# Peptides against a protein of PDB entry 5OOQ: the designs that were tried, part 63

Target 1, 227 residues: chain A of PDB entry 5OOQ
Amino acid sequence: YREDVRQVVTHPANALSFLQPGRLVEISVNGKDNYGWGAVVDFAKRINKRNPSAVYTDHESYIVNVVVNTMYIDSPVNLLKPFNPTLPEGIRPAEEGEKSICAVIPITLDSIKSIGNLRLYMPKDIRASGQKETVGKSLREVNRRFPDGIPVLDPVKNMKIEDEDFLKLMKKIDVLNTKLSSNPLTNSMRLEELYGKYSRKHDLHEDMKQLKRKISESQAVIQLDDL

## One batch from the design tools (peptide; made by RFdiffusion4, then SolubleMPNN)

Design b2_p14_8_s2 (from b2_p14_8, 4 letters changed)
Fold by OpenDDE base, seed 2:
Structure b2_p14_8_s2 (fold): chain B 227 residues (1-227), chain A 14 residues (1-14)
Amino acid sequence: as target 1 above (227 residues)
Amino acid sequence: SKLGTYEEDFEPLP
């Protein structure tokens, strides 16, 4: 069910307005490479220059550049290309006991595990010498200040996701988390049903979804220009 | 460096 919530939260229609420069996001690439919390640099709609007719899923249709401070030191970071989410072989987070460096990596929305309720003030030129490391220091400081974890944006209170079926889903999740369920299987089935209803509703309201996305994109771009 | 919340309120990082 956490994944279901994540799918809604990281959808372009909801996420883009909160991907301002410096926004903290928790990053997991391809479901295996956990970089921890990074800071958003910028984002753009994914364009395939070789195949302009390429169709991407909603969660793969945007590329987010993020600063991470957990890149393995011997990763071939020189092969990274901005806005290319297909990472070169060997690009990975440092394991325990390995040294890490700061890097800017391009990720898809699908690689966002969580969106934080915090932003860093970002340098104007993140590519300038030492700037990534400055952000890396800030990330370490944030982690120090929040030893129990960086606060995550509330989908309802902060992100203002007001879909009724989503709200019902969230309430059910809360009930499951707070109460010992006597029948976990039944509760799971009910949550799946609610998620299904939410999905169907969004399919019916595709135009509204697209409009919301465009608004979010516009707002995000404005914020990028103001920094 | 500064740290801000979702409300765009930034506090200086030490």
Scores: peptide ipSAE 0.029, ipTM 0.618, DockQ to the pose 0.124; fails the geometry check
Fold by OpenDDE base, seed 3:
Structure b2_p14_8_s2 (fold): chain B 227 residues (1-227), chain A 14 residues (1-14)
Amino acid sequence: as target 1 above (227 residues)
Amino acid sequence: SKLGTYEEDFEPLP
């Protein structure tokens, strides 16, 4: 269920208008490498110069550059290529007891776990010496201020996702969360069944495509032009 | 540095 919400929230039609410079996002690369909360630098549509006819999935069709402060210190960060989400071998978060550094990494929308209801003021040139470390200090301060976690954007109230099926899903989740306190296993199975039925009925990829894509693409373009 | 929400103006971080 959480994954389903994430798929909707991180779809370009919904996410791009909230990926302004400084937007806090929670990052998990390939579902394995958890960098925690980072700050958005910018984003761009993914273009394959070698294969211009390449078709990407919706969640793989944009590259988001983010500042993280959890990069392992001995990671080969010099091998990072801007706008290339295929990270070099050895690029990973620091483990417990390891030292970390700040880095800018390119990720796909699929690597966004959550979008925060907070935005940092970003330096104009994040690639200049010391600027990413400044952002890193700000991230630490935010984490200090929000020990229980950074507030996440509400998909309905903040992101204004008005899809009827999504709203139904959210209502079901709320009901299940209230019931999970009594019988977690039964409620989890029921949620999976409901989601399975929902997923089978709605190819979430097709229905969300048409109307919101035009609006979000236009907003994304406007936002890029205003930056 | 400044911190802001989607709905609010940026507040200076200490």
Scores: peptide ipSAE 0.029, ipTM 0.640, DockQ to the pose 0.139
Fold by OpenDDE base, seed 5:
Structure b2_p14_8_s2 (fold): chain B 227 residues (1-227), chain A 14 residues (1-14)
Amino acid sequence: as target 1 above (227 residues)
Amino acid sequence: SKLGTYEEDFEPLP
């Protein structure tokens, strides 16, 4: 059911307004490679130059560039292509006992596990020598300050999602969460159905505009210098 | 609020 909430939160209509430079996001690539918390560099609409008519799902329709400090040191990071979320073979997080390095990786929204309420101050040119390592140090400092985990944005209180369908979905999630012990599979399928209805009903651009306005009114975002 | 940045070849978000 966390997955169902994640699907809603990471939908472009909800997530993009919170993917400012320096925004902390928890990263799991393809549900397999856990990089932990990284920092957003930028994002862009996914464009396939080879196939301009390509249609992506909502969660695959944007590419987010993120700095991670958990990349395995021997990963072929030189093979990374900007805005290509199909990572080369061997690109993976460091395992226990392995050394890690900082890297900028392109991910889809589907690879965001959670969105934090913290933002780092980002260098102007993250690709310049030493800049990603600076961000990496900041990430380590944040992790040190939050040993119990980085606070996650509340979809309602922080993200200010007030869409009626979303609120109904969230209410249903809460109700179903109390019933998880009785029939987990049925409850999960029902949540997916509700999410599907929500995503089909709403225009992405209009939803983003509304969220941008609400974010401007929100005080929930914390900067690293305020920690 | 600040949004993500786009490269010159990418469509800016509305």
Scores: peptide ipSAE 0.023, ipTM 0.555, DockQ to the pose 0.031
Fold by OpenDDE base, seed 1:
Structure b2_p14_8_s2 (fold): chain B 227 residues (1-227), chain A 14 residues (1-14)
Amino acid sequence: as target 1 above (227 residues)
Amino acid sequence: SKLGTYEEDFEPLP
């Protein structure tokens, strides 16, 4: 269900109005290159000058320029072509332990994992010397302030998506979330009752707490797979 | 904020 939500949220009819300069978006290129949260510079309709008759899918029909602060330092950023979402070989996010730099990359809507409810103040000229780095510092500070993740736009409350099928989908997700939140508690209470009857040892109580956490984590993972 | 972040509902782009 998560992918279904993403498809609706990132559709041009819904996403473009929220891709103002400075809008935070979570970026995953080709489903493998995770740049984390970046800031929107601008967007434009994708135009193929060589083949004007080229038809793109809805999610590939626009190019979004985003500032990321996670570009691998040795990436050939000089080979980046404005408004070309086909990234050169070697353009990738920094891995753990690697140094990163700020870069502006062109992406499609399909590369947006999430749209944040936060917007940065963007420099007027992002291409001027030092401006990307300024945005990069802001991104780091945002991540510091939101260690549990940057808040995502609510598709219904914020984005005003009123599609009936989408609303039904969201309701299903809410029901599943509620069940997953409630079931661990009910199961945990039963476990607590069971362990309380059989063992008054402090060690078993701690083991139970750990087990409850593991169950909760496992259910969260299952929910992510089911949603 | 020092970050120049806006949490407000932004108006849709025209």
Scores: peptide ipSAE 0.031, ipTM 0.582, DockQ to the pose 0.447

Design b2_p14_8_s3 (from b2_p14_8, 4 letters changed)
Fold by OpenDDE base, seed 5:
Formats: C-alpha cells, sequence, structure tokens
Structure b2_p14_8_s3 (fold): chain B 227 residues (1-227), chain A 14 residues (1-14)
C-alpha cells in the first residue's frame, strides 16, 4: 500500500507542482541507495538528444536535481553528467563509519520516496563554491530539528489529490493503521516486548551487581590474606 | 512558519 501511495504522489501530475527550489524530498535511487532527505534544485523534462523518439514512463520522464549531504566522500562525483539520471559506478551514499560530502545528483521521480512539507532557503547559484555545503548545513539542521523524520506533505490536504481510487486507498490505510493500533494483541505483544527488554535489563543489572559484589568480596579476601 | 534556514510550505506552484 505504501508503494501504491508513492506511485500516485510521485506521478508528474501531482509531484511537479511541489518540486520548488528548496523542497525537501527523501531519496532512494533504484530502490537501493538511500541518500535520505535532500533539497530540490530544479527539474526538467527528460530529453534524449541521441534518441529524441525515446519514450519514458511517467515516473522516468522528468529529471530532478537534488542536493544531498550523504554522498560517499570517495564517490566519483566528477563523472556526474547533468540531466543524466544514470549514475556512474561508485556513486553511492556513505555507509556507517564513512565520511560524506554534499553533491548535486540528477534523479527521476521514481527515486523520490517522500515529499516533505518543508522548503530550504536555497542559494542563488548552487554551483558556486561552498554553496552545496551551505545547503548541507541546512539539511543537518533540519534533521536535528526533526529526529523522528521530516513531516511529509499530506497527499489529500496539501497536494489536493482527489482521485477516487486514491482516496479509497488512503481510507483503507487509515483503517488498517487504526486496527493495528487498537489491536489488543499488538498491545500485548508490545507490552511483552517492553517487559522482556525490561527484564533483560534488570537481569543484566542484577548480574552486574552480583559480579561487582563478587569482585568486592574477592578483593576483601585478598586484603584479609595480606593482613 | 519560518524556521531559520527553512520554512513550512505546503502550497503548489501556481
Amino acid sequence: as target 1 above (227 residues)
Amino acid sequence: SKLGTYEERTEPLP
């Protein structure tokens, strides 16, 4: 159901009007490379100069340029081609423990996981020295302010998606979420998990207390033997 | 609302 919602939200008819400069979008390239939240620079209709008759799917028919602050530092960013969403080999987000840099990457609409309700104030020229890093600082600040995630645009209230099938889908999701939250089994399992975590923590704490006591007793015995 | 380097904006392009 989440993918179905994403397909509707990221369709050009719905998404393009919200891809203003500075719009925050959550990026997942090819369903594999998660860059997190980036900022929209601009977008353009995808044109293949070598094959003008090329027909793209709706979700591949536009290229969105986004600033990300999670690019792996050793990625060959110099090989990035403007308006080419086929990223060179080695272009990837930084993994845990790796350093990251800011980069502008071209993506398709299909690489947008979510559209946020926030917009950054963007510099006039993102290609100027230091400007990408400024946006990167802004992204870090936003992530700090929203530890639970950046708020997503409401598809109905904000994006005004009024398709009947989509509205039915959204209602179904809401009903399912309500059922999951109200399900006594879910509450009991969560309680059991909480108690299990608490019990494990308590057991570890008691084990540590017992170990500390044994160490203290052993030290006391050693002191008695030195006496 | 305006919050430093970012703002909440939910309106589409005209």
Scores: peptide ipSAE 0.369, ipTM 0.862, DockQ to the pose 0.481
Fold by OpenDDE base, seed 4:
Structure b2_p14_8_s3 (fold): chain B 227 residues (1-227), chain A 14 residues (1-14)
Amino acid sequence: as target 1 above (227 residues)
Amino acid sequence: SKLGTYEERTEPLP
């Protein structure tokens, strides 16, 4: 269900109006390369100059340029093409213990995990020397202020997604979350009670089988003494 | 709220 929500939220009809300069977005490329929260620079419709007739899915039809501060320092960032969301080999986020740098990467809407309710103040020219690093400092400051995570835009209240099927989806998620939040502790207690009942029932069944065997053995001995 | 580096902005593009 989370993926279903993400698909609706990141659809061009919903997302593009919120991709203003400085908008914070959570970035996951190819479902594995997590760059964390980055800042939107701009976006453009995806155009394939080599194949003008190329048809892209809705989620791949736009390129979003984002500043990230989690790029691995030895990534070949010089090979990045501003209008190519197919990232060169070796472009990846820094792992634990690795140094990171600020970079502008082109991503598709499909690489947006979440859209934040915060916008950074962006420099006028992000390509100027030191400007990416300024945004990187701002990102670090935001992350410091929100240790539990950056607040996400409310799809209904903020993004005004009023589709009936989407609203039904959100209601289902809320019901499931309520059940999951209430049930783990209650289910662990119920499981322990259930296991306790099953254990007691099994013990009683074994005791009854043993008793029946002893009765049968005693009756067999009596019959042998009577022949 | 406006902070030195960021602000909460929930409005769409005009």
Scores: peptide ipSAE 0.356, ipTM 0.855, DockQ to the pose 0.564
Fold by OpenDDE base, seed 2:
Structure b2_p14_8_s3 (fold): chain B 227 residues (1-227), chain A 14 residues (1-14)
Amino acid sequence: as target 1 above (227 residues)
Amino acid sequence: SKLGTYEERTEPLP
């Protein structure tokens, strides 16, 4: 059930509008590399320059750049390529007792475990010297203030996911949490129905988002010219 | 609310 909720929440039609700069997201790469909570820098639609006809799943069709403060210190971070989610060998979070550093890593939506209700104030140029470390300090402060975990966006109240099957899923989870009775077979069939509905909204949401990004970029350029 | 280096923000992109 948690994975079913995650699939809906991290779908482009729902997630992208909440991936603003500074948005906190919980990161797990390839189901094994847990980086903990990181901060969104930006995102873009995944483009394969070598194979323009490449088809990606919805959850792999966007790349999100995130700042993490849990990168293993001896990871080959110099080999990281912006907007390339295929991470070099040796890129991993620090284990217990290992030293960590701040890094910007490109991830897919599928690598997001949860989306937080908090946003950090991000520096204008995250690539500038010391800026990643500043974000890393902010992440440590947030983690210190929320020892029980960073609050997650409410899929219904905050994200406005109003799909009837999703609402039924959420109600079932609530009932199951209360009654300790899970029937996993009923959830897989509902996920396919949800996917069909989100695919239609995706095109409109992408178009609106591209338009909004262009507007924001234009406004940012105007503000730079006024400086 | 703004709390130092972070704020609670639950609104989507406009």
Scores: peptide ipSAE 0.365, ipTM 0.865, DockQ to the pose 0.453; fails the geometry check
Fold by OpenDDE base, seed 3:
Structure b2_p14_8_s3 (fold): chain B 227 residues (1-227), chain A 14 residues (1-14)
Amino acid sequence: as target 1 above (227 residues)
Amino acid sequence: SKLGTYEERTEPLP
């Protein structure tokens, strides 16, 4: 059920509107590499220049750039490719006793465990020397303030996920938590219906994003003409 | 609320 909730929360139709610069997200790559809480830099739709016809799953269709402060110091961070979520061999979080550094890594939505209710104030140029480390200090401060973990966005109250099937899922989770039931209930059919709804919402979101971009481009052109 | 280098923000993108 937690995974079912995560799938809904991290779907583009729900997650993207909360991935503002500085948004804290909990990161796990490939279900094994736990980087902890990182800060969103930006995100973009995944485009395969070599295969423009490539179709990605909803959770793999966007790349999110995040600052982490848990990168293993000897990781080959120089081999990281912008907007390539396929991380080079050796890119991993530091283990206990190892030193860590700050890095910007590209991840997919599927690598987000949770979305926090906090946002950092981000430097304008995160790629500039020392800026990642500044974010790293901020992350350390947040972790110090929240030793039990960073508060997670409420899917209903904050994210406004008000789909009836999702609400039923949440209610079932609450009931199960109360009953301590070990029996997994399969909500696969309902999840498919939810994904269908979210897919439609995602299309609308992309249309809105494209419209906003066109408006910004038009304004930029006007400013250039006024110069 | 603003807390030093971070703040609580629960609003979606505008």
Scores: peptide ipSAE 0.372, ipTM 0.865, DockQ to the pose 0.449

Design b2_p14_8_s4 (from b2_p14_8 with E5T F7T I13L)
Fold by OpenDDE base, seed 4:
Structure b2_p14_8_s4 (fold): chain B 227 residues (1-227), chain A 14 residues (1-14)
Amino acid sequence: as target 1 above (227 residues)
Amino acid sequence: SKLGTYTEDTEPLP
């Protein structure tokens, strides 16, 4: 269901109007390379100069340029081609313990995991010396302020996605979330109740067994006295 | 908190 929501949110009809300069977006390239939250520089319709007749899916039909501050330092960023979302080999986020740098990467809408409700104040010329690093500092500051994550735009309240099927989807998700949140507590309480009942039953069973033994012993003694 | 780093913006492009 989360993926279904993402597909709707990142559709050009919904997403593009919220991809203003500085818009924070959560970036995952090819479902594996998580760059975290980056800042939108700009976007453009994807044009294949070599194959003008190329047809792209809706989610691949636009290129979004984003600043990330999580690029692995030894990534071949010089090989990045503007408006080419097919990233060169070696372009990846820094792993734990690795150093990162700021970079502008071209991504498709399909690489947007979430759209935040925050916009950074962006430099006028991101290509100027030191400007990417300035954005990187801003990203670090935002992440520091929001340790639990940057708030995501509300698809309904903010993005005004009013499609009936989408609203039904959101309602289903809410119901499921409510059930999931209630279930652990309910299950724990039920387990305690069941354990309590089981313990009581076991205690009673042992008591009955002891009583039966005492009765049998007493009867055996009586029979010995009668012989 | 450095003033001017970010703003909340929930509005679409005009």
Scores: peptide ipSAE 0.498, ipTM 0.887, DockQ to the pose 0.540
Fold by OpenDDE base, seed 2:
Structure b2_p14_8_s4 (fold): chain B 227 residues (1-227), chain A 14 residues (1-14)
Amino acid sequence: as target 1 above (227 residues)
Amino acid sequence: SKLGTYTEDTEPLP
């Protein structure tokens, strides 16, 4: 059930509008490497320059750059490529007793475990010397203040996910948490229907984003002509 | 609300 909720929440149609700079997200890369809570820098649609016809799943179609403070100190961070979610070998979180550093890593939406209701105040240039460490200090402060975990955005109240099947899923989870009952098969079957609805919403969101870009580009051109 | 280095933000991008 948690995975079903995660799939819906992290779908581009729902997640992208909540990936503002500084948004706290819980990160698990490839279902193995848990970086804990990181801060969103930015995101972009995934583009394969070598294969423009590459088709990605919805959850792999965007790259999110995040600051983490749990990177293993001896990880080959210099091999990280911007907007390449295929991380080099050796890039991993620090284990217990190991030293960690701050790093910016590119991840897919599928690597987001949860989206928090908090945003950090982000520096203007995260690539500048010392800025990642500043964000790292902020992350430590937040973790100190929330020892039981950072509060997660409410999918219904905050994210306004109003799909009927999703609401039923959430109600079922609530009942199950109370009664310790499980019916994962029923929820999995409904997920396909949910994805169909979210696909339509995603298309509209992308259209709006493209329109905003065109407007911004047009305004930039006008300003250049006035110079 | 603003709390030091972070704020609670439950609103989507405009």
Scores: peptide ipSAE 0.493, ipTM 0.891, DockQ to the pose 0.455
Fold by OpenDDE base, seed 1:
Structure b2_p14_8_s4 (fold): chain B 227 residues (1-227), chain A 14 residues (1-14)
Amino acid sequence: as target 1 above (227 residues)
Amino acid sequence: SKLGTYTEDTEPLP
């Protein structure tokens, strides 16, 4: 269901009005290259000069330029082409232990995982020397202030997505989230009752805690996959 | 809310 929500939220009819300069967006390219939160520079309709008759899907029909501060330092950023969302090979986020740099990358709407409720104050000319790094510092500051994640725009309250099917989807998600929050407790209580009947030994108590964690994690994963 | 480097903005483009 998360993907379904993402598809609706990132549709041009909904997303574009919230892609102001400085808008924070969570970026995932090709479903694997997670750049984290970046800042929107601008966006434009995707035009194929070589093939003017090219038809793109709605989610691929716009190019969004975003500043990221998680680009792998040795990525061939010099090969980035303006208005070309097909990123060169080697363009990727830094992995753990790798150094990162700031870069402006062109992405499609399909590469937006989430749209945040925050906007950075953007330099007037992001292409000027040092300006990307300034945005990078701002991104680091935001991430520091929001260790649990940057708040996401509310699709209904903020984005005013009032489609009936979407609202039904959101309700389903809410129900599942409620179950997710309640089920670990219920399972933990049942497990505690079960183990309480067997032994009050310290070792059993620890095993119970570990099992509860595993159950909770497994259920969370399953429910997240269903969403 | 305005903070040094960012602001909360939940409004769409005009």
Scores: peptide ipSAE 0.493, ipTM 0.888, DockQ to the pose 0.580
Fold by OpenDDE base, seed 5:
Structure b2_p14_8_s4 (fold): chain B 227 residues (1-227), chain A 14 residues (1-14)
Amino acid sequence: as target 1 above (227 residues)
Amino acid sequence: SKLGTYTEDTEPLP
């Protein structure tokens, strides 16, 4: 059930508006590499320059750059490619007893485990010398202050996910938690329905954004002609 | 609320 909720929360239609600079997100790459809580730098639509026709899933369609302070010190961070969420071999979080460093890594939405209700104050240029370390210190401070974990955004109250199927899913989770029962098939079915709805919402949102841009561009042209 | 190096922010991008 947690995964079902995660998929809805991390869908572009819901997540992107909450990926402001400094937003704390819990990061798990490929479901195995847990970096803990990191801070969002920025995000961009994933564009494959080599294959412009590449179609990505919704959860893989955006790249989120995040600062983590748990990168293994000997990770080949120099091999990290901007806007490439396919991390080089050896890029991993530090294990127990290993030293860690701060790094900016590109991840997909699928690598977000949770979205926190906190935002760090971010430097203007995170790539400048020493800035990542500053963010790293801030992350350590936050983790110290929240030993039980950073508070997660409420999907309904904060993120305003009002989809009926999602609400039903949440209610079901509550009931199931109470009953210590699971209905994975029902949840998976609901997730698929939700995914379809959110995909459509995202498409509409992008269309609206493009339309607004076109309108703005047209207005700018008109203004230039009037000058 | 502003708490040191972080703030609580539950609002979406405008």
Scores: peptide ipSAE 0.495, ipTM 0.891, DockQ to the pose 0.454

